Peptides against a protein of PDB entry 7Q4I. Designs and how they scored, part 179

Target 1, 281 residues: chain A of PDB entry 7Q4I
Amino acid sequence: HENSTIAERLYSEVRVLCWIMTNPSNHQKKARHVKRTWGKRCNKLIFMSSAKDDELDAVALPVGEGRNNLWGKTKEAYKYIYEHHINDADWFLKADDDTYTIVENMRYMLYPYSPETPVYFGCKFKPYVKQGYMSGGAGYVLSREAVRRFVVEALPNPKLCKSDNSGAEDVEIGKCLQNVNVLAGDSRDSNGRGRFFPFVPEHHLIPSHTDKKFWYWQYIFYKTDEGLDCCSDNAISFHYVSPNQMYVLDYLIYHLRPYGIINTPDALPNKLAVGELMPEI

## One batch from the design tools (peptide; made by RFdiffusion4, then SolubleMPNN)

Design b2_p24_8_s3 (from b2_p24_8, 13 letters changed)
Fold by OpenDDE base, seed 5:
Structure b2_p24_8_s3 (fold): chain B 281 residues (1-281), chain A 24 residues (1-24)
Amino acid sequence: as target 1 above (281 residues)
Amino acid sequence: PVLINEEQKKLIKEYFSKTSKPLP
């Protein structure tokens, strides 16, 4: 027996459209497993591809396939969302077809924020962009206003947003968003623990898994630790999650329970005004 | 590292081909 009353409330009040970056070769291999696991907890789920797949709900974007087209695909994905789905959700999550997301935890983080606040969240990295940018693999979520500014104000202006399709998609969108005053939010919990992770849980939870020279320690915007203190109890995402691991995570998070331990959710915070952010930690 | 299986290595390689690469 479980009580999901507050999760059901947040499902209705914090509407999330999830778009998944994929390609035709990964529709059956990876994307369908997102659809069968965490993707079913989004208010709307769309797979952004170069080929249509009605079984998957994949959209054929007007982009070529290849490593140098991911930025192009991201631009076209958000153009498609703005044109067809901007009112279908309050928040718009980008994830890869090997990202796992606990959507309820994302709704909890987003609850106090207005979707009219120009903000986006994810695993914040410090290079290339002054305010930081969100790691593409960990997934990042834009407010409705952030999507509007990106598509309407940034994309049409080559001075604000890169017009070609080359470059790292997460860096390029980060530059564009900064140029239209979309704020790179802090996704950490009240204890300063991260919620979006660019690696699998094992990489973050196991102390000394990486050496101090590992690039990640130079990229992270906020100080983070390894071990159990690395990660919020309300963690949102992990990356490099295999299809099999998605089903394992679904089982562990939503089915496996220690008998006699009842989780009581914290009270919801007060809602913020438009343009207001949570206090610094 | 020993903790990363072959499937994870493949996914990591794929990721770095798509997104931000480590600084030189």
Scores: peptide ipSAE 0.039, ipTM 0.668, DockQ to the pose 0.047
Fold by OpenDDE base, seed 2:
Structure b2_p24_8_s3 (fold): chain B 281 residues (1-281), chain A 24 residues (1-24)
Amino acid sequence: as target 1 above (281 residues)
Amino acid sequence: PVLINEEQKKLIKEYFSKTSKPLP
């Protein structure tokens, strides 16, 4: 009884490859649950690991496991994508194995943009990178052109992109992308509400007299409110989502319906020209 | 924030050990 015509259209027109950062110890514990929930709504889903897993569709990247190898894994993941999958999608999402993503909301955000525009989106943080960088845990999405520039122009040049595999993964890719003129986009909705979140919904939705000294308030690029106004009605991602919470979110978002309430989707915006961004709010 | 339980605090610490660390 559900009309998914617009979602089906966007599935075709806004193709998303999702790659999930995981490790062999998390294949069964976490990654499998991504595959069984939100990951099935990607046009293509790949798990990037250090070991192959045919059941999961995991790729063994030539990287070691450990906290200091995440940047190395990200570089190898995007190299792999560029070599094998660059034409399989228009947009390329990085997420963690405890990130939950509403892919339809991401397609809606991305719809006006050309995949040939050098842009990427996520939860924008202001430190370390002049234009900002996207939080690794909230997930971030690169256009096809952004992936091309990252792999072809940035990675081969040690002056543009760190050759060492150490460092904060999200900061390092942010530096590399800035150095090849990939723009850090604004992922907020028309009301200025965020779409990518580095925490679980509960931490954003519940008004807490949070200590203004909490690091997050210093890191966010855009001002954000707490409570129900924290989050877009078309929110895209949350982080630190347990496997059980993924199934709960899947049920609440895709199955549970209040009887008699019909949601009419907003009209799709006009498509932007190549290189054009939505105006800042 | 008041809403962060001990498990979440642990996860956050683990996350930031790997990615963006809070400014000192």
Scores: peptide ipSAE 0.023, ipTM 0.604, DockQ to the pose 0.045; fails the geometry check
Fold by OpenDDE base, seed 3:
Structure b2_p24_8_s3 (fold): chain B 281 residues (1-281), chain A 24 residues (1-24)
Amino acid sequence: as target 1 above (281 residues)
Amino acid sequence: PVLINEEQKKLIKEYFSKTSKPLP
């Protein structure tokens, strides 16, 4: 029996509401697979869309579809959360319908922080915002106080927060949060390794001779290593994860175990006699 | 606790190397 006692404790003490950015065309294609994989490990899971879907548990926000409306959808999503769910969780994660999240690792990172601290975490980028902002694709998590400040203090004031629905969603929320003194936290582990990643595991784990001209190296707030040292052993998120890759990640992370290395291994089977075969299962 | 050990990271890398297309 897998000892889940610590994970169960963190599930109760570090409550996470996950909201998924999606659209009606992706409900069946992408969002459903989030619900069937990592989304089931959130304390609450909500899909934010432009159309209601009772099977998915999707909310119809009063916004149009398209990349130019992502900022509008983010504002309406957090307004909806503040109105209906602000006491249902301590932390509020935004993810895309192609983001994969290891929620237990996020709870571990968040455990020492008070939800009343005005802070948010993610993959920190340095351009456009003085303290930095969190990459939209990697997902980002706000404390309860950060959500309150965003919705109550920032959104109503056009001097603090952009009133129109255009612009880069992650940059615009980053500006708003800075203007109400929500801190852009450091999500790195004790070894300085990143936890939130804006690409698939392959692109971070494989040392690519990535041209130093690649925009990512200019955007990262903290220096990161390549290869297996790129990523924390307690990594939280990856982006551009296909529906099929979500199931593979779920299997590799939660089910596949190398015998004798992780946890209490099962007992070795008895050795077979010469010419004896294992019974067909 | 370490959720993804080096062997799991290796398996992830090997799997994605076969299935993932490089981003343009």
Scores: peptide ipSAE 0.015, ipTM 0.415, DockQ to the pose 0.450
Fold by OpenDDE base, seed 1:
Structure b2_p24_8_s3 (fold): chain B 281 residues (1-281), chain A 24 residues (1-24)
Amino acid sequence: as target 1 above (281 residues)
Amino acid sequence: PVLINEEQKKLIKEYFSKTSKPLP
């Protein structure tokens, strides 16, 4: 028998709206599998598309499809959230339709923070943005205040936020958020291990001879290790997860148990005041 | 990433076509 008491508490106290970046061609191929797996553990789940799909609960944003429209879609998605859903959650996760997320681990990370703190979390990259930005593929989560500042303060001002739809989505939102004093938080655990990952678990967990010239090592904001020390025991997300692997991960994480091993959760940290962050490691 | 197969190379290429690109 599973004891979910603390997870149920966090579900109520740390409300997460998950919005999924998708397109009409991926509604059946990818997005529906998010809905049937990890997406069901969000307090609210919305699929952001260019076409409506009532079965999926997809929203048709006023944007075209294509690689150059992702920034446009992100802007419209957050406008839509601000207009219709800003009070439905405390935290607002962007994920791709091939991102897998352990929502309980995200709630655990977010628990000490006020949703009125202007902060966002993800896999932090160091180029282009002084404070860093969060990798789009790993997914990133904004506080309610961060969403407010993005939509109300940044988006209307071309000096603060790019008005056209071109550019790298994750970099552009990172620039906008920095310009309105939304802090790029540290998502690492107390051991300095990452929680948001821009690749599949295999690519992070398997020790191998990596080329030091590989772009990832130049992009990662915090120094990370390979192998089992790469990743928190409370990891939050992985990217490039196939639809089939989502069901495998759901089974492995939520159903498969080694008999006789009981894990007791760590105590919850104290809540921070508005504007306070956890100490950097 | 540590081990990149051909499928993952395609996915990474696709990702960087949509988001932040690798440094030269």
Scores: peptide ipSAE 0.034, ipTM 0.692, DockQ to the pose 0.046

Design b2_p24_8_s4 (from b2_p24_8, 12 letters changed)
Fold by OpenDDE base, seed 5:
Order: structure tokens, then sequence, then C-alpha cells
Structure b2_p24_8_s4 (fold): chain B 281 residues (1-281), chain A 24 residues (1-24)
């Protein structure tokens, strides 16, 4: 027994198209498990591949496979979305086929924002891009206006956006988005805790004697800690989630309940004007 | 890192091929 009334409202008011970065070799191994778990909670779910798969709802993008084509695939994915689906959602999430996403928590974060605000959210990294960029693996979400600016203003201009398909896709889209004044938003909760994570929950939740030289500490845009303070209670994503772990997470998040504990959602914040962001913390 | 399992290590390798993040 559960009350999902607010979640149902947000499902209608904060429409999310999720596109999954995959390849033909991962359709059965990984992508189908996204479809069978958290992907069901997207308003629309599309798998971006190099081969069509009608069972999966995979699209064959006009790109080759390989590590050097991920940026090319991202460009073509957003072109495809803009051409076919720009009005089907308000927000457009990129995730990998090993990313797990709590879509309700993403809708909660996005609720105050206008989809006409040129903004995107994710796990913000500080290198390479002045305003920062969002980690590719943690998943990142663009507003409808951000997608429009990316596809219409950035992609056609080699001075604004890399025309070659090589490079790190998350950095390259970050550069392109900055060049068209799409803001790299702050996805942290009111307590300053992160919501998008480039690793599995265990890596963030368990304090490790990780050397301060670990690249992650140099890449994070905002201060973050390990342990229970690492992660929002309304966390949105984790990366490096195996297919089996997706089903475990689905069980833990949506089915397993401590008897006698009732979680009541916080009140929704006021909606922001177009171009307005939440106050910095 | 030694604290992650072999499956996670594989996934991390895949991640770093997609991002500008260096190998750990």
Amino acid sequence: as target 1 above (281 residues)
Amino acid sequence: PVYINEEQKKLIKEYFSKTAAPLP
C-alpha cells in the first residue's frame, strides 16, 4: 500500500524523455534491463544505438560504433530527439546502459524550473569547461530550451561545437552548451548533498581511504564528502550499475519498506521564472 | 581502487572511455 499522488502529478507536469546510450552488443546484455527497471518510469524511453531494435525501442543513429564515436552518437541522439520528440517532454535525460536513475527524484529537482530555461543538470565537473560540465556516466538532463540551443545554435557552428565525432562526449557537449549560454545548474539538494553520482552507491556511501589524489576529488565542481553525507535522500542517479544491481535497486527503492515508517514528501517549491535558477547554497 | 569488485572495475574502464576522466 502506497500513496503516489504527488509522484503521479509530477509525472504529468515534469515530463522526462530518457535516452540511453547503448550499442548493439549491449541491447540484450544491459539495455533491456534499463527498460525493465527504472526506464519504465520515464515518460518516454529511447535507446540510442547503431542498430535498430524494435523490441528494445532502439534507434539506429547514423554513427559508427567505438569509443571515439560516443560524441558523434550524442550529437545524433539529440538531433533525433529535436526532430522527432522535442515536444514529447520538458526535460531530456542522457544516461548510459549501466546508469540507474530514480526518475521521481529528478522530477522533484526539476519541478521549479521552466523547461524554457536554458539549463542542464548532472554531476558537475570543473575541468575543461569554465562553468563546468556534467559527468557522462552519472547522466545529465537538458531542458527543452537547452536541447533547442544545442541542436539549432551550437551543432551547426564549428566555432561553437566540435564537428568531429571524437572526444569525450560529456566534455564536448559541456563546451557546446556553454557556448550557447546553457547554464550548468546546481543539482545539489538544500543540504548541499549531491543527486547525480558517477559511481555506484557503495563507492559514495562507504568512506574509503581513497587518496586525495584520486581524480574524482580534482574533478568535482562542488565540495562532496563520502559516507551518508555524500548523497541526497532524493538522489537521482548512480553509474556502473550492473543489470542485476538494477533489479536490486528497484526492489530496495520501490518495494522494500521498513514497517511503521511513513515518508511524507516535502512541499513542492515555488516555480521559477524563465531563466531563473534556485539560489546558490 | 581495491575496494571495488571486478564487475565494477570493468564498468569503470568502460566509463573512462566515454568521459574525460582519467583512469583511477
Scores: peptide ipSAE 0.020, ipTM 0.568, DockQ to the pose 0.067
Fold by OpenDDE base, seed 4:
Structure b2_p24_8_s4 (fold): chain B 281 residues (1-281), chain A 24 residues (1-24)
Amino acid sequence: as target 1 above (281 residues)
Amino acid sequence: PVYINEEQKKLIKEYFSKTAAPLP
């Protein structure tokens, strides 16, 4: 038997709209498996594509397909959200169709923050953007105010936000958000452990899995360890998760339990004022 | 829309000042 009272409370108090970056070729191959697993735990789930799919709840954005159009798709996705859904949630998560997200852990991280605070969270990278930017693959979450600033203040101004659809999607949104004073938050837990991960758990949990020269170690904004200390017990996301692995993760996280071990949730932190961030670790 | 007051502007500036420069 499980007690979900706190999770139910957070579901109501920390409303999350999840939008999934996908394309028509992946609607059945990948996106539907997000809908059948972790996407069910979002307050609202939308698939952003170039073709409409009523079975999937996919939206046809006015953009082409391919990696060179991902930035264009991100801009149009947030425009669509702002126009149709800005009041349907407090927080707005971007994820890929091969990202797995533990939404309850994200709600726990977001709980103290006001959605009127101009902030966003994810796996913070240090290159190209002074305050850093959030890895596209790990997924990133904007406050309602961050979405407003992005769509209303940044997008219409070519000096603040790139009008062309080319470029790295995550870098470009990071530049735009910085230019409108949306803060790149720290998503680490109280022990300094990361919560958003741009790779599968295996790549983070196994020490020396990657070469020391691997680009990731130069890109991470905060120092991170390998092994069990790599990752928060309240981790939020992993990337490059296959459809089959999504069902495995759903089973392991939500069904499989070690007999005789009772998990007691930590107390919720105090609410922050508008514009206030958690202290740096 | 939320108005950013002078205190919040200072906090934002302080935050950005503490942030490391991007890699070249």
Scores: peptide ipSAE 0.000, ipTM 0.367, DockQ to the pose 0.018
Fold by OpenDDE base, seed 1:
Structure b2_p24_8_s4 (fold): chain B 281 residues (1-281), chain A 24 residues (1-24)
Amino acid sequence: as target 1 above (281 residues)
Amino acid sequence: PVYINEEQKKLIKEYFSKTAAPLP
């Protein structure tokens, strides 16, 4: 029998609201499969769209569709969350409708941190933003205080946050968050392995003959290896996951077990004070 | 020459459409 006692404790103590970036054309094709798989493990799940869908539980944001509106949609999504849901969770995850997330592993990473600490986590990239920014595709998670600072302090000030809806969504939010002293956290595990991934597991786990000139290696904030050492045993997210792959991952992670192998979870770390971060590796 | 398969090329293209432009 599976012992879920620690996972249940973390579900209560580390409350996560997941918002999914989607559009009306993807409600049935992609978003519903998030809802039926990993999204059910969030404390709150909201789909952010341009059209309402009562079956999906999608919100119609006052934005147009298209890739050039992703930054606009992110701004409106966090405004909506702040207005209606800021007390429903401690942490606020952005994911795409083709992102897969192991929410329990995210709760484990977040457990020591105060939600009143102005911090956010994800796959950290180094260009354009001095402290780095989190890759949009890998998904990123803001503390409650980070959301407050973003919506209340950054968004109303064009000097701190871009008013236009154009630009790379992940870079623009990264600039805004830096400008209000929200810290770009280190999401790596104690072995220095990444937890948030902007590609499918196969592309991270299989050593590819990728050129050192491949943009990804220039963008990553922390040096990572290819192969099995790329990824934490407690990995949190992968991107470009098809709807069918979401069900496969759900089966492999939560149902399939090698007979006779029992894993004991690591002890939870001590909780940090407000404003305190885990030491860098 | 670095071999990038067609699936990786697709992912790169899709990523660039959602994220920052690649470094020059």
Scores: peptide ipSAE 0.018, ipTM 0.619, DockQ to the pose 0.041
Fold by OpenDDE base, seed 2:
Structure b2_p24_8_s4 (fold): chain B 281 residues (1-281), chain A 24 residues (1-24)
Amino acid sequence: as target 1 above (281 residues)
Amino acid sequence: PVYINEEQKKLIKEYFSKTAAPLP
């Protein structure tokens, strides 16, 4: 029998709305598998699309399809969330329909922070945005205050936020958030290990899997290593996860247990004041 | 030299289609 008491507490105290970026062609192919796996552990799960799907709980946003409309879709998604769901959660996760997320680990990371703190977390990249921006594929999570600032303060102002729907979605939201003083948080654990990953676990865990000249090493904001030290024991997300691999990950993380090994959770940290961040490592 | 396989090439291409272009 598992003791889920702390996880249940965090589920109640750290409410997460997950919105999944998808499209009508992926509702059955990808999105439904998110709903059947990690998405069920969100406090609220919404699929943001261009077409409604009642089985999926997909929302038809007023956007076109295609790669050039991802930024447009993100803007409309957060507008929709702000209008209909801003009080339904404390934190608002964007993920792709091929992102896998361990929501309990995200709640653990977020626990000390106030949702009224203007902050967001993810896999931080250093180019294009002074404070950095969060990789779109790894998923990123905004506080309630960050969503408010994005929708109310940034989006209506073309000087603060790009009005056109073109551009790299993750970079554009990063620019907008910086312009309204939403802080790009540090998602690393106490050992300096990352929690949000823009690739599958294999690509991070296997040493020398990528070329040293691979763009990722130039983009990552914090120095990271390959191998077991790449990733926190409380890792939050991986990207490019196939539908089949989502079920594999669900089994490995939530069901498969090595007999005789008992994991005890660390004590929860103290809660921070509004506007306060954890000390940098 | 680390070999980039076809799967990695696909992932890179997909990533850049959604995110920022490589630095010059």
Scores: peptide ipSAE 0.020, ipTM 0.603, DockQ to the pose 0.040

## One batch from the design tools (peptide; made by RFdiffusion4, then SolubleMPNN)

Design b2_p25_1_s1 (from b2_p25_1, 15 letters changed)
Fold by OpenDDE base, seed 5:
Structure b2_p25_1_s1 (fold): chain B 281 residues (1-281), chain A 25 residues (1-25)
Amino acid sequence: as target 1 above (281 residues)
Amino acid sequence: KEEREKIYKEAEEVAKEVDEEAKKE
C-alpha cells in the first residue's frame, strides 16, 4: 500500500537502459539474480556476454572473456546499444553482475538533466583522466548524447579512443568520453554525499573499516567520509554485492519499513537546459 | 596496467574480506 506516483512518473520520464557486464560462467550464478532483483526496475535490461542466453536476455558480443577484454566488451556493448536501443532509453547504465543499483534514486539524480547533454555519472576517480573518470565497479550512466558521441565520434578514431581491447575498462572509456567533450558529472547529493559506490555498504558505512593508505582514498575525486555521512540517503549503487545480498538489499530497500515513519519525497528540481549541469557543491 | 591490476586485486581482496566477515556472523 505504497504511493509510487512519483516513481512511476520518473520511470516514464527518465528511461534507463541497464546493460550488465557478465560472462557465460556467471549467467546462472550472478546475472540471473540481477534480473530477479534490481534489474527488473530498469526500463530495458540487457546482459552483455560472449554467449547468447535467451532466458537471461544475454547478448553474445564478438569479444573474448577475461579481464583483458573488458574494454573490448564495453566498446561492443555500447555499439550494440547504439545500433539497436539508442531510442529505447534516455540514459544508459553500465553495471557489473555483482553491482546493485537503486534505479529510482538514479532517476531522481538524472531528472534535471537533458539526455541530449553530453554527460555521464558514477563514482568519479581523479587519476589518469583530467576531468576524472567513473569507477567501473560502481557502475556509470551515460546520457543518450554521451553514447552517441562515444560510438560515433570516439570509437572510430584511434587518436580519441583506444582501438585494442586491453586496458582498464573504466579508464579507457573515461579517456574516450573526455576526448569527445562528454562531461564527467558530479553525482553527489545536495549535502555532498556520494551516490555511486565501488564497494558494499559495509565498506563505506563502518568508520576505519579500511586503512587510510587504501588506494580508494587516493583515487576518489571528491572528498568523502566514512560512517553514515559517507553515503547519500538516495544512494544509487554498490559493488561486490553477492547474489544473496541482492535479495537482502531488495528486502531492506523495498519491503522493510519502520512503522509510523513516512518518507516524504523531496520536490523535483527544475530541469536544466541542454548542456547545463547542476551547480558544483 | 599493472597499477590498475593491483587496484582491482586490492579491491577484490577487501570485498572478499568483507564477505567472509559477513558469512561468519
Scores: peptide ipSAE 0.017, ipTM 0.565, DockQ to the pose 0.090
Fold by OpenDDE base, seed 1:
Structure b2_p25_1_s1 (fold): chain B 281 residues (1-281), chain A 25 residues (1-25)
Amino acid sequence: as target 1 above (281 residues)
Amino acid sequence: KEEREKIYKEAEEVAKEVDEEAKKE
C-alpha cells in the first residue's frame, strides 16, 4: 500500500554506512535495539566496540573502554572504515547506541552533494572550532572524501590531529577536519529548521523545558526558534533515545498513518558540483 | 574537558528528569 519508489532510489544513489559507538556492556542493552530499528535502514551497519560480537556485527577496536577513550575509538573506527569499507558507501554516519536516525531524511539532505566534496553534517556547535563542529550525540555524517582526508592527511600528523586519545571526541574530530579543509556544512532545511538534535524530541518541541541560560543556546551555531519551528519536518536524528523509545519512534514514523492524509514528497533538488555547497540561509 | 563533562552530565540529568516526569504522567 506504500509507494517507496523515491526512497528506494535514494537508498541506491545515496549509500550510507552507519557506525555505532558502543561498548560490550551495551551490546545487548542498547546496540541490539539500534540494529532492530533504524539501523536496518542503513546500507551498511557496523558496531564499533572493544569486543567482537558476531550476532551484533560488532568490531573489536584496539582501544580501552571509558569516556576518556571515545576519541581513540573514533580514530580507530574511521581507520577501520577507510581500510575495509571506504567503497561500500558514499556517506559515513557516526551515531551513539542511544541515537535514533531517520535515514531517509538524511539521504534527502545529502542527495544534492557529491561524496567527493570534503564536507560533513550534523548539529553544528560554535565553541572551540572556528568553522564550528558537529555534536557527537546528535550523530554526524562525513562524505567519502572527508573520511579520506581525516584518515590519510589528518590522523598521521600530530600538528593537524591530536595523537593521544583524550579530549572531547566531537571537538577533536572537528579540529582535525577543519585542519584538512573539510567543511562544516549547514544541515538546516529550506526554512532554516534544524535536522540533527542532541536531545529527545520532547526537549526541542516544548519551549518551557530550557532556561535561556541553558548551555545549548550558547553552543548552537545557528539561531533556532523554540517550539514547533525548532525542528524540520524532515528531521534526521535525536539523542538520549531509550531502547523502548526506539521502537515507539519506529512505529510512529513508519507504521502509524492518519487515515485519509497523504503526504506528497517535495521534488529532489538539483545536484551540486564537486566542492559546491547549498547556500546558507 | 571538565566543562564539557559537566555539560553532558547536566544534559543527561535533564534527560533523566524528563523521562521521570513522563513516567509520572
Scores: peptide ipSAE 0.019, ipTM 0.569, DockQ to the pose 0.089
Fold by OpenDDE base, seed 2:
Structure b2_p25_1_s1 (fold): chain B 281 residues (1-281), chain A 25 residues (1-25)
Amino acid sequence: as target 1 above (281 residues)
Amino acid sequence: KEEREKIYKEAEEVAKEVDEEAKKE
């Protein structure tokens, strides 16, 4: 019999609203599989689209479709969340309809932080933004205060936040958040291993023939290794996960168990004060 | 070996897609 007592506690104490970036063409192809797998472990799950879908629980945002509208969709998504759902959760995750997330591991990472701390987490990249920004594909999570600052302080000011809908979505939100003093957190575990990943597990776990010239190595904010040391035992997200792979991951993570091996969870850390971050690793 | 090669190929394809997306942004 599985003991989920601590996971249930964290589900209650670390409430996560997950919003999924999707489009009408992907509602059935991709988004529904998120809903049927990892999305069911969010405290609240919302699909942000350009068309309503009652079966999916998709919201029609006042934006066009296409890559050039991703930044516009992100702005409207967080405006919608702030208006309707800001008190429904403590943390607000953006993910794509091909992102897989282990929500329990995210709650574990977030547990010590106050949702009133202006902070966000993800796979941190170093270019374009001084403090770094979080990779869009890996998904990123904002505290409630970060959402408030983004929507109330940043978005209304063209000097702080880009008013048009063009540009790299993750870079633009990163700039906006920096301009309102939302901190780009460190999502690495105590061993310095990453938790948010912009690729599938196989790409991170298996040493690639990727030359040092591969853009990713220039973009990562923190040094990362390949192989088994690439990834935290409490990894949170992977990107470019196909619908079929989502079901495989669900099985492997939540159902498949090696008989006779008992995993005891680490003790929860002490809670931090408002504005306090975990020590640098 | 063949399965490993498939995994590597898939990883390379994903990396290429990410690179292409990054260039478009």
Scores: peptide ipSAE 0.014, ipTM 0.561, DockQ to the pose 0.149
Fold by OpenDDE base, seed 4:
Structure b2_p25_1_s1 (fold): chain B 281 residues (1-281), chain A 25 residues (1-25)
Amino acid sequence: as target 1 above (281 residues)
Amino acid sequence: KEEREKIYKEAEEVAKEVDEEAKKE
């Protein structure tokens, strides 16, 4: 009843390790629901925490809990990945335990890129980092080479990467990655529509009565529209997704179909050389 | 409406944290 041949091909050719930022108090409340929904579509799924959980496959990182330790967790998570899993995937996604990800759409975006290209993707923000940085909540994905550069070149050098564990983790990793020439890629589709979203679909799809002074409009690197043109048909992620909404999204995206409408996938683009990026739109 | 306000409030908190770190540089 369903043809998944292309998705299966991309699952094999574009291997994604997903690591989920979580804490012990959220293992059952949030992280478990990631594992039961979109996380099962990753080639490898790891939960990064301060406590081990064998049921969840959670890793106890040597960091404390709290918002002030998120940067510490991110550093230790990528160290752990580099040491144990660098060859298990081509791409390495960070997501929160309330991020929902359509992994097939991410594989489609990543397909033309070499994992040896020093690049990462997400919802690009413009402040604090010259090339921009990727929003932590929307999730961001590093190439294998980006992980190598981050762990081997950036982290050991306090001039390149913040040594303490304080600060906004997404800004701090963005600074570190820039300092080792990892490129902040453009994740927009061919129509210039975003794929990684720092909010739920409703907030992007429905024109907000939000003040034009809302911080988001000052932070976005690329101009985005609200409404139906806000979002790619191949959107990758949404943030602030409740556990119940994860199951709803899983049903709507993977099970619910309008009878008589057949979606024909676009042809895969040509693969890029190492170091080559798609042109920005 | 309440859920939207909560999301925006959380987002604003994140933005404030980012702004505070940027001011320390």
Scores: peptide ipSAE 0.020, ipTM 0.586, DockQ to the pose 0.876

